# Peptides against a protein of PDB entry 3EFO, part 61

Target 1, 262 residues: chain A of PDB entry 3EFO
Amino acid sequence: SQLADLYKSCETDALINFFAKSAFKAVLHQPLKVIREILVNQTAHMLACYRKNCASPSAASQLILPDSMKVLPVYMNCLLKNCVLLSRPEISTDERAYQRQLVMTMGVADSQLFFYPQLLPIHTLDVKSTMLPAAVRCSESRLSEEGIFLLANGLHMFLWLGVSSPPELIQGIFNVPSFAHINTDMTLLPEVGNPYSQQLRMIMGIIQQKRPYSMKLTIVKQREQPEMVFRQFLVEDKGLYGGSSYVDFLCCVHKEICQLLN

## One batch from the design tools (peptide; aimed at target 1 S61 L65 K70 L250)

Design b2_p24_3 (made by RFdiffusion4)
Pose (drawn by RFdiffusion4):
Structure b2_p24_3 (pose): chain A 259 residues (1-239, 243-262), chain P 24 residues (1-24)
Amino acid sequence: SQLADLYKSCETDALINFFAKSAFKAVLHQPLKVIREILVNQTAHMLACYRKNCASPSAASQLILPDSMKVLPVYMNCLLKNCVLLSRPEISTDERAYQRQLVMTMGVADSQLFFYPQLLPIHTLDVKSTMLPAAVRCSESRLSEEGIFLLANGLHMFLWLGVSSPPELIQGIFNVPSFAHINTDMTLLPEVGNPYSQQLRMIMGIIQQKRPYSMKLTIVKQREQPEMVFRQFLVEDKGGSSYVDFLCCVHKEICQLLN
Amino acid sequence: SHVALDMSSRETLEEQVDTLLDEL
């Protein structure tokens, strides 16, 4: 009968999986604007209830989120940014219908990765003694012109290359000497390499391991290349609203529920 | 337990959320 126990026991990934499927089913029944509104308001409602009933007294300039829901807003914003709940500019209906379908079948492990892609820094990789590098936030702010990154959501795998990308690596991986020497349209498996091209192929394998679909590798050269598609998977950035924007929005309506 | 985020300014909020996300 205590609300504190309800919240202390929640799981964001499980909640995100439900909201996503619930919203994606509703796409075949209601205006998308109506669906998004329900999602945002339900999110503000859950948090406003916690604020007025469980949270110890705190200043109004603060937004209080339970531990169980620390990253719920970031993921909810990812759902709202997703092309299924978004619109016309680019992204075919065939792409939307397809992704809508893929999510309807997903388990928690799949939906977690699908809505928050895994961004791995590759240029800072520890040679032959590896075990998959620490992940980095899904934002351009964590990309370096000197860096090479791996981004995966379970369906796509992007190998991102910065402009001042170390030639040493571009050689040990693409067997070519320089950055401008790589052709994106040749997105096939590169072998050779002794320390790195192996350590990279090692991680690309470990990532695919638990994943049902074999991911489509897409190489991205930084500055003005296909990168436009890649930027979509940096879900923390604006690309809908950014993570901070959405947080700023939820607080407004939480306050609107004046308490 | 819970996390309190300062909504007094955008930059403060951004830094607090950044710290929170890095800790996770």

Design b2_p24_3_s1 (made by RFdiffusion4, then SolubleMPNN; from b2_p24_3, 7 letters changed)
Fold by OpenDDE base, seed 3:
Structure b2_p24_3_s1 (fold): chain B 262 residues (1-262), chain A 24 residues (1-24)
Amino acid sequence: as target 1 above (262 residues)
Amino acid sequence: GSVALDMSSREKLEEQLEALLDSL
């Protein structure tokens, strides 16, 4: 059917880019709450339509996603939790305006990374390998007190250090003896010159490649105040200011779909 | 094609999400 073909032709990256720009444009004319409701409604309606017209019958307990939109919900949740649509006291009006404008100019690839960051376990680096570590899901549950993680969203780069990060890695990266000695005011890593340091720098370079903006590095220590800023980029988690976890969002969408089809 | 997420169990959902989000 024409409808089935339409869904097959859709791409999540293009959709989220479109929804983001549409929503961010609407910010100028509509309340944020209304915009968020519209986005959720649109998501539910698209998926309900697919389930009704394009998918085979399934149990009510199942959430059916077309292949083209299988990861749409996670990105939609990220969009809904973005500071442009979900205001946060710690984010200035100027910063929100800036981010809004940036997204309005972003291509498909840029917006994907922006809404769902890459979170890399740096502590797992093999200095003998040229491969990048596999990204983990953007959730606190994937962090460890013994770990070191690099987060990047195309605009910002964070190096998060667990309180029990290996001293040898700390020495390798920062040339200091312990976690306590790390200076979080630094925006650049020192050129220590060892293989681990060089590999980390290489990874950072790769991440920076093909990005239109230079990402500023922020060093974050676990349990220090600045960590709260970092945690806001863990987009799958429940937000501090009303944003849902990814799982909760899926449940919400599922419920709304069921309501539409009952 | 389509993906069916079992919403009846959080554990099953989480397992499916791991596979689903590996593509990111």
Scores: peptide ipSAE 0.630, ipTM 0.951, DockQ to the pose 0.726
OpenDDE base, seeds 1, 2, 4, 5: peptide ipSAE 0.629, 0.629, 0.619, 0.622; ipTM 0.951, 0.951, 0.949, 0.949; seed 5 fails the geometry check

Design b2_p24_3_s2 (made by RFdiffusion4, then SolubleMPNN; from b2_p24_3 with H2S E15Q V17L D18N T19E E23S)
Fold by OpenDDE base, seed 1:
Structure b2_p24_3_s2 (fold): chain B 262 residues (1-262), chain A 24 residues (1-24)
Amino acid sequence: as target 1 above (262 residues)
Amino acid sequence: SSVALDMSSRETLEQQLNELLDSL
């Protein structure tokens, strides 16, 4: 059917780019609450239409997603939780305006990374491999107190260190004997010169490559105050300022779809 | 082709999401 073909042609990254720019443009003339409601409604309507017209019959307890949109809800939730659409006290008006303007000019690849960051477990780094470590989901559940993680969203880069991070890795990265000795005020990693340090720098370079903006590095220790900022980039988790977890968002969308079809 | 998520319980949903998203 023509509708089925349409859904097959829709790519999540392109859709999110479109929705983001549309929503961020609307911020100038509409209340944030209304914009968020429109985005949720549009998501529910698209999926309801698919279920009604394209999908095979299924139980009402199931949420049916076309393959082309199987991760759309993930990114949509990220968009809804963005500081431009969900104001946070710690985010200044200028910062919101800045991010809005940036997204308005972003391509599909840039916006995808911006809304859903890459989170890399660098503690598993193989210094002999040229491959980047596989990214993990942006959730606290994927972090480890024994781990070291690099997060990047195209604008910011965070190096998160667990309280029980291996001393040998800390020494390799920072040339200090322990977690307590790490200086979190630095914005650049020291050039220690060992294979692990070199590999980490290479990874950071690859992440920075082809990105239009230079990402500022922030070093974050677990359980210290700056970790709160880092946690805001764990976009699948429940937000501190009214943002839903991904699971909660899916439940919300499913409920709305059911209401539309009943 | 489509993905069907069982919304019957949070635990089941989380498991399905892990399988879905980890495969990306």
Scores: peptide ipSAE 0.556, ipTM 0.933, DockQ to the pose 0.883
OpenDDE base, seeds 2, 3, 4, 5: peptide ipSAE 0.548, 0.554, 0.549, 0.547; ipTM 0.933, 0.933, 0.934, 0.934

Design b2_p24_3_s3 (made by RFdiffusion4, then SolubleMPNN; from b2_p24_3 with H2S T12R V17L D18E T19A E23S)
Fold by OpenDDE base, seed 2:
Structure b2_p24_3_s3 (fold): chain B 262 residues (1-262), chain A 24 residues (1-24)
Amino acid sequence: as target 1 above (262 residues)
Amino acid sequence: SSVALDMSSRERLEEQLEALLDSL
């Protein structure tokens, strides 16, 4: 059917780019609450339409996603949790304006990375490998106290260190003997020159490649106050200033779809 | 083609998401 073909041809990255720009444009003229409600409603309606008209019959307990939109909900949740759309006094007007303007000019690839960051387990690096480590889901559940993770969203780069990070890796990266000696005020990694340091620098370089903005590096120690800022980029989790976890959002969308169809 | 997520429980849902989001 024509409708089935439409869903097949749809691309989530393009949709998110469109929704983001549309929503961020609407911020100037509509209440944030209304914008968020519209986005959720549109998501539910798109998926409800697919379930009704394109998908095979399924149990009501199932959430049916076309392949082209299988990751649409996670990105939509990220959009909804963006500071531009959050109604919190803790978020400055300047920050909202800055991010809004950036997104309004982003291409499809840039917006995709912006809304869902790359989170890389750096502690698992093979210095002999030319391959980047596989990204993990952006959730605290994927962090480990023994781990070191690099997060990047095209604008910011964070190096997160667990409280029990291996001393040998700390030495390799920072040329200091322990976690306690790491200076989090630095925005550049020292050129230690060992294979691990070189590999990490290479990875950072690859991540920076083809990005329109130079990402500032922030060093984050687990359980220190600045970690709260880092956690805001763990977009699958419940947000500090509101917004649902990804799981909760899926449940919300599913409920709304059921209401539309039943 | 489509993906069907079992929404019967939070635990069951979480078990399915790894494969779904692996493409990110």
Scores: peptide ipSAE 0.631, ipTM 0.952, DockQ to the pose 0.768
OpenDDE base, seeds 1, 3, 4, 5: peptide ipSAE 0.621, 0.619, 0.608, 0.618; ipTM 0.949, 0.949, 0.947, 0.949; seed 1 fails the geometry check

Design b2_p24_3_s4 (made by RFdiffusion4, then SolubleMPNN; from b2_p24_3 with H2Y E15A V17L D18E T19A E23S)
Fold by OpenDDE base, seed 5:
Structure b2_p24_3_s4 (fold): chain B 262 residues (1-262), chain A 24 residues (1-24)
Amino acid sequence: as target 1 above (262 residues)
Amino acid sequence: SYVALDMSSRETLEAQLEALLDSL
């Protein structure tokens, strides 16, 4: 059917780009609460329509996602949790204006990375391999005190260090003997010259390629104050200033779909 | 084609998400 073909042709990255720009434009003339409700309703209606008209009959206890939109909910949740759409006094008007301006000019690839960052476990690097480590889900549950992680969203780059990160890796990256010796005020990694350092620099270079903005590097130690900023980029978790976890959002969407169809 | 997520429990849902988000 024509409707089935439409769903097959949809691309989540394009949809998120569209919804983000539409929502951020609407901020100028509609209340934030209304905008958030519209986004949730649109998500539920699109999925409900698919379930009703395009999918085979399924149990009500199942959430049906077309292949073209299987990751739409996670991106939509990220959009809903963006500071531009949050009504919190802790977020300055200037910050909202800045983020809004940035997204309004982003292409499809840029907005995709912006809303769902890459989180790479660099402590697992094989110095003999040219392959990038596989990204993990953007959640605190995927971090480890023994690990070192690189996060990038196209605008910011963070190197997160667990309190128990291996001294040999710290030495390899920073040329210092321990976690305590790492200076978090630095914005550039030292050129240590060993294979591990070279590999990390290569990875950072690859991530920076084809991005319109130069990403500033921030070194983050676990349990230090700047880690709170880093945690805001763990988009699958519950937001610091509001917003649901990804799991909670899926439950919410499923509930709304059921209400629409029952 | 589509993906069907079992929403019977939070634990069951969480167990399915790794495969769902593998493409990211």
Scores: peptide ipSAE 0.667, ipTM 0.962, DockQ to the pose 0.756
OpenDDE base, seeds 1, 2, 3, 4: peptide ipSAE 0.667, 0.666, 0.662, 0.649; ipTM 0.962, 0.962, 0.960, 0.958

Design b2_p24_4 (made by RFdiffusion4)
Pose (drawn by RFdiffusion4):
Structure b2_p24_4 (pose): chain A 259 residues (1-239, 243-262), chain P 24 residues (1-24)
Amino acid sequence: SQLADLYKSCETDALINFFAKSAFKAVLHQPLKVIREILVNQTAHMLACYRKNCASPSAASQLILPDSMKVLPVYMNCLLKNCVLLSRPEISTDERAYQRQLVMTMGVADSQLFFYPQLLPIHTLDVKSTMLPAAVRCSESRLSEEGIFLLANGLHMFLWLGVSSPPELIQGIFNVPSFAHINTDMTLLPEVGNPYSQQLRMIMGIIQQKRPYSMKLTIVKQREQPEMVFRQFLVEDKGGSSYVDFLCCVHKEICQLLN
Amino acid sequence: AHEEELEEFVDETLEELAEEREEE
């Protein structure tokens, strides 16, 4: 009968999986604007209830989130930015209907990765003694002109290359000497390489391991290339609203529930 | 580990927003 126990026991990934499927089923029944509004308001409602009933007293300038829901807003914003709940500019209806379908079948492990892609720094890789590098937030702010990154959501896998990308690596991977020497339209498996092209292939394998669909590799050269598509998977950035924007929005309506 | 880093990032963002609101 205590609300504190309800919240202390929640799982964001499980909640996100439900909201996503619930919203994606509703796309065939209600205006998308109506669906998005229900999502945002339910989110503000869950948090406002915790604030007025469980949270120890704190200043109004603060937004209080239970541990069980620490990253719930970030993920909820990712759902709202997803093309299924978004609109016309680019992204075919065929792409929306397809992604809407893929999510309806997903387990928790799949939906977690689908809505928050995994961004791996490759240029800072520890040679032959690896075990998959630490992940980095899904934002352009964590990309470096000197860096090479791996971005996966379970369906797509992007190999991002910066402009000042170390030629040493571009050689040990694409067998070509320089950055401007790579052609994106040749997105096939590169072998050779003794220390790196192997250590990279090793992590591309480990990533695919538990994943049902074999991911489509897409190489992205930084500055003005296909990168526009890649930017979509940096879900923390604005690209809908940014993570911070959404957080700023939820607090407003949580306050509107004046308590 | 990455989940913890995200939690810290959420806390830091919240603290920054609280300071900005107090200044307003």

Design b2_p24_4_s1 (made by RFdiffusion4, then SolubleMPNN; from b2_p24_4, 10 letters changed)
Fold by OpenDDE base, seed 1:
Structure b2_p24_4_s1 (fold): chain B 262 residues (1-262), chain A 24 residues (1-24)
Amino acid sequence: as target 1 above (262 residues)
Amino acid sequence: SFMEELKEWVDEVLAELAKKREAE
């Protein structure tokens, strides 16, 4: 059908870029609450339309998404949780203005990475491989106290270390004997020179390449104060300032779809 | 259950995200 063809031609990353820029333009003239409601409604209506006109017959209780839009909900939730669309007093006007301006100039690939970061378990690195480790969901549930993770969103890069990170990896990365000796004020990794260190640096370089911005590196120790900043980038979790978890958002959208199709 | 179905779906989403990033 014509509608099916339309959905097949859609690219979710392009849609998110469009929605983000549209919403961020709208904040200049419309209340934030209204903008958020519009975004949720648009998401639900688009998916409901697909369900009604394109999907095979199935129970309404089943969430069915087109392949081209399968990742739309997760990105939409990230957009909704962005500081630009939040009215919390804890967020400065300067920060909102800054992020708004950044997104307004981002291409499709940049906005994709910005809204949903890469989270890589680097403690599982194969020093003989040139491939990036498989990314995990941006959630605290995917972290491990024994693990080391690299997070990047095109603007920031975080190296997160669990309290029980392997001493041999700590030594390999930082050339210090233990977790306690890691200096979190560093913005650059030392050139230790071992294969693991070199591999990590290579991975960081790969992530940095083709990005328009030089990503700032922040070293984060688990359970230290800076970890709170890091956790804000775990976008699938419940937001610090009232944003929904991804799972909760999906449930909300599903409920709305069911209501529309009822 | 609905939750199990949702989790499976999320895994698919993650896979798609990975593919897109690899293509960049």
Scores: peptide ipSAE 0.213, ipTM 0.673, DockQ to the pose 0.043
OpenDDE base, seeds 2, 3, 4, 5: peptide ipSAE 0.027, 0.176, 0.104, 0.187; ipTM 0.602, 0.667, 0.680, 0.667; seed 4 fails the geometry check

Design b2_p24_4_s2 (made by RFdiffusion4, then SolubleMPNN; from b2_p24_4, 10 letters changed)
Fold by OpenDDE base, seed 2:
Structure b2_p24_4_s2 (fold): chain B 262 residues (1-262), chain A 24 residues (1-24)
Amino acid sequence: as target 1 above (262 residues)
Amino acid sequence: SFREELKEEVDELLEELAKLRELQ
């Protein structure tokens, strides 16, 4: 059907870019609550329409998404949890304004990374390999107290360290004896010069080279207060200031779809 | 629970998404 073809031709990344820009434009004239409601409603309507007109009959409990829109809900949830649409006390008005303006000019690729960050388990780095570590899902469940993770969203870069991070890696990265000695006020990694340090710096460089903006590095220790800022970038998790987990959002969308189809 | 089932259903998609970031 023509409608099926339309959904097949629609790419999630492009849709998210569109929704983001539309929503961020609307912030100037509409209450945030209204904008969020509209986004949820639009998501539900789109998916309901697909299910009704394009999908084969299935059980009501099943979530049916077109291939091109399989990850639309996760991105939509990320959008809804963004500081522009969901005010967070830890984010200044200026920062929100800045991010808003950035998104308004972002291409599709940049917006993808912006809303769903790249999270890399750098503790698994093979210094003998030129391959980047495989990204993990942006959730606390994928972190490890023994691990070290690099998160990047095109604007910010975080180096998160578990409380039980290996001392040898800490020494390799920071040239300090232990976790306790790491200075989180630093925004640059020291030039330690060992293979691990060089590899990490290379990875950071690769990530930065692909982005139009210079990312500020923030070093985060697990269980310290600044970690809460980092956790807000774990976009699949429940937010501190009104944002839902991805699973909860999916349930919400599912309910809306069912209501639309009944 | 429905939530658990739904989570499992989309887990593969989320893994794919994570992998896509490697290409960006």
Scores: peptide ipSAE 0.027, ipTM 0.610, DockQ to the pose 0.045
OpenDDE base, seeds 1, 3, 4, 5: peptide ipSAE 0.164, 0.280, 0.025, 0.025; ipTM 0.748, 0.814, 0.605, 0.581; seeds 1, 3 fail the geometry check

Design b2_p24_4_s3 (made by RFdiffusion4, then SolubleMPNN; from b2_p24_4, 11 letters changed)
Fold by OpenDDE base, seed 1:
Structure b2_p24_4_s3 (fold): chain B 262 residues (1-262), chain A 24 residues (1-24)
Amino acid sequence: as target 1 above (262 residues)
Amino acid sequence: SFMEELKEEVDRLLAELAKRREAE
């Protein structure tokens, strides 16, 4: 059908860009609560419409998502949890205003990275490969105490280190003997000169080159205070200030769809 | 379960997205 063709032609990243800009524009004239409700309703209605008009007959209890939109709920939840739409005490008014303005000018590629960061397990780096490691889901469940992860969202870059990170990697990256000796006040990695360090720096450079904004690097040790800031970028997890986990959001949307379709 | 299947599909799509990001 014509409608089915429309859904198949939709790009999730383009849709989220549109929704983000629309919502961030609406912030100037509408209460945040209303905007969030509208976004949830729009998501549910859109998916319900697809199911009704495009999907094969199935039980109402079964969630059906078009291929082009299967990741839409992920991004939508990220949008709903953004500090522009969900005020957080730790975020200043100026910071919210800044982020709003940034998103209003972002292209599709930039906005998708902004809302859903890249999380890379760099402890698995192959020093003989120029390819980036496969990204993992942005959730604490994907982290490991024995691992080292790089997170980037186009504006910020975090290097997260587990408490049991391999000493040889710590030595390779920081030229210090142990986790305890890592200086988290650093904004630049030292030029240690070994293949692993060089590879990591190259990867960071590649990520930076693809983005219009200079990303600030933050070194984060597991279980230290700055990790709380890092965890805010694990967007699939439950937020500290009212944001839902991705799973909870999916359940919410599913329930709404079922209600719409009886 | 359905949720497991959905998560797997999302993982696949996110992996594809990652590839696209690398190609930029």
Scores: peptide ipSAE 0.027, ipTM 0.657, DockQ to the pose 0.039
OpenDDE base, seeds 2, 3, 4, 5: peptide ipSAE 0.025, 0.025, 0.023, 0.015; ipTM 0.559, 0.627, 0.586, 0.388; seed 4 fails the geometry check

Design b2_p24_4_s4 (made by RFdiffusion4, then SolubleMPNN; from b2_p24_4, 11 letters changed)
Fold by OpenDDE base, seed 5:
Structure b2_p24_4_s4 (fold): chain B 262 residues (1-262), chain A 24 residues (1-24)
Amino acid sequence: as target 1 above (262 residues)
Amino acid sequence: SFMEEMKEYVDKLLEELARQRELE
């Protein structure tokens, strides 16, 4: 059917860009509560419409999403948890204004990365591979104390190190003997020159490529104060200043869809 | 079951996205 083709061909990245810009424009004229409700409602209605008109018959208790839209709830939840829409007092007005302006000028690819960062397990790098490591879910549950992860959202880049990160990797990246010796005030990685260091730098270069902004690198040690900032970018988790986890949001959307269809 | 399936699917999508970004 024409509708089925439409939903299957829908680009989630374009949708989130549209919703983000629309919402951020509306913030100037509409209450935040209304904007948030509209976004949730739009998501539910869109998915409900698909299920009703395009999806094969299935149990009402199951949430059915077209393949192209399966990540839409993820992005939508990220949008809803953005400081512009949360408007928590813990976040300055300047920060909200800044992020609003940034998103208003972002292209589709930029906004996708902004709302859902790449989180790469650097400790799994194959120095002989030219491929990026497989990205993992942006959640604390995907981190490990023994791991090293690179997170990038187009504006910021974080290198997160577990407290039990392998000393050999620490030496390879930072040329220091242990986790304790890592200087987190550094914004650039040293040019150590070994294959691992070179590979990491290459990956960082690839991530930076074709981004409109130069991403500032922040080195983050697990259990240190800067980790709190890093955790804000683990967008599938419950927000530090509010907002639901992705799981909770999915349940919410599912409930609303069921109400629309039953 | 649904949530588990969704998690797995999202992981695969993220992997694909990472690959695509590398090619760009």
Scores: peptide ipSAE 0.069, ipTM 0.688, DockQ to the pose 0.038
OpenDDE base, seeds 1, 2, 3, 4: peptide ipSAE 0.033, 0.025, 0.025, 0.019; ipTM 0.632, 0.557, 0.596, 0.552

Design b2_p24_5 (made by RFdiffusion4)
Pose (drawn by RFdiffusion4):
Structure b2_p24_5 (pose): chain A 259 residues (1-239, 243-262), chain P 24 residues (1-24)
Amino acid sequence: SQLADLYKSCETDALINFFAKSAFKAVLHQPLKVIREILVNQTAHMLACYRKNCASPSAASQLILPDSMKVLPVYMNCLLKNCVLLSRPEISTDERAYQRQLVMTMGVADSQLFFYPQLLPIHTLDVKSTMLPAAVRCSESRLSEEGIFLLANGLHMFLWLGVSSPPELIQGIFNVPSFAHINTDMTLLPEVGNPYSQQLRMIMGIIQQKRPYSMKLTIVKQREQPEMVFRQFLVEDKGGSSYVDFLCCVHKEICQLLN
Amino acid sequence: ALEEALEEAVDEALEELAEEREEE
C-alpha cells in the first residue's frame, strides 16, 4: 500500500519497452500528437506523484527523479525523437512502418539498445588485450576529429571517422594510407591488419553476438558526407528536443501539477 | 558502467538547471 515500494521496484528498461510498444500500437488508432502528449504527460505525472508523496522536501528549483527512474527521461525523449512517432521530412513511410514492426517484437535487451545506441571510441583502443571499450554518451560532443567510433543500435552499425583521423589507423584498417583515400560506397568487410583491424573485427563480432538481425555496416567520413543519417543516432542531441530540453519540459508540467 | 555514467550525466544536468532557476 506504500508508494515508496512501488517506485523503489521499477525498471526503466521494462517501462520503456512497454511505452514504446503501447505507443507504436496506438499509431494505428490516434493522431501521433495525441500519442506523444499521453507519453509526456504520463511521464510528468509519474514523477510529480513521486515528488508530492515520497521525495523528502527539496527546493522548487529542483527536479526529483527516483533512482529506479534516473534515466527514464533520457529514454522517453529517445522514443519521442524516433521516426515512428515523428514526421515527413525525410525517412520514408516504409522505414517508419518497418521500425514500428521491429519494436513490437523486441525484448528488453533489444529495446534498450534500439532507443539508446552504443557509441564506442575505437582510436583509443587497447591493442590485443581488449574486451570491448567503455561506451560513450550518444552525443556529438563525445566525438573527436582525431577519433574513430562505432555506433550500433542492433540494426545499423556505423563506423565513424573524423577528419584528423590518424593515418596509422586508417592504414591498419582500410589498408589505404589516408583519410581522403576511403570510399564510403565500399562498405565491405576489411581484413588484413594485424593489431587493430583484428581488434576492431573482434568487437564488431562481440556486439553482434546477442543480436537477432545481422547489422548493416555503414562507414561515415566526418565533414559533409552521409553523416546526416549517422547524426540521427546521437539521440541525446537535438538532431525533436535534446535531452536537456525534454528534461526542462517535464519539470514545467510537473510544476504545473502544482505541488 | 554506462548506466552509472548516464546517472551522473542526469545528476549534473539537474544541478545545472537548478542553478539556472535560482539565478532567474

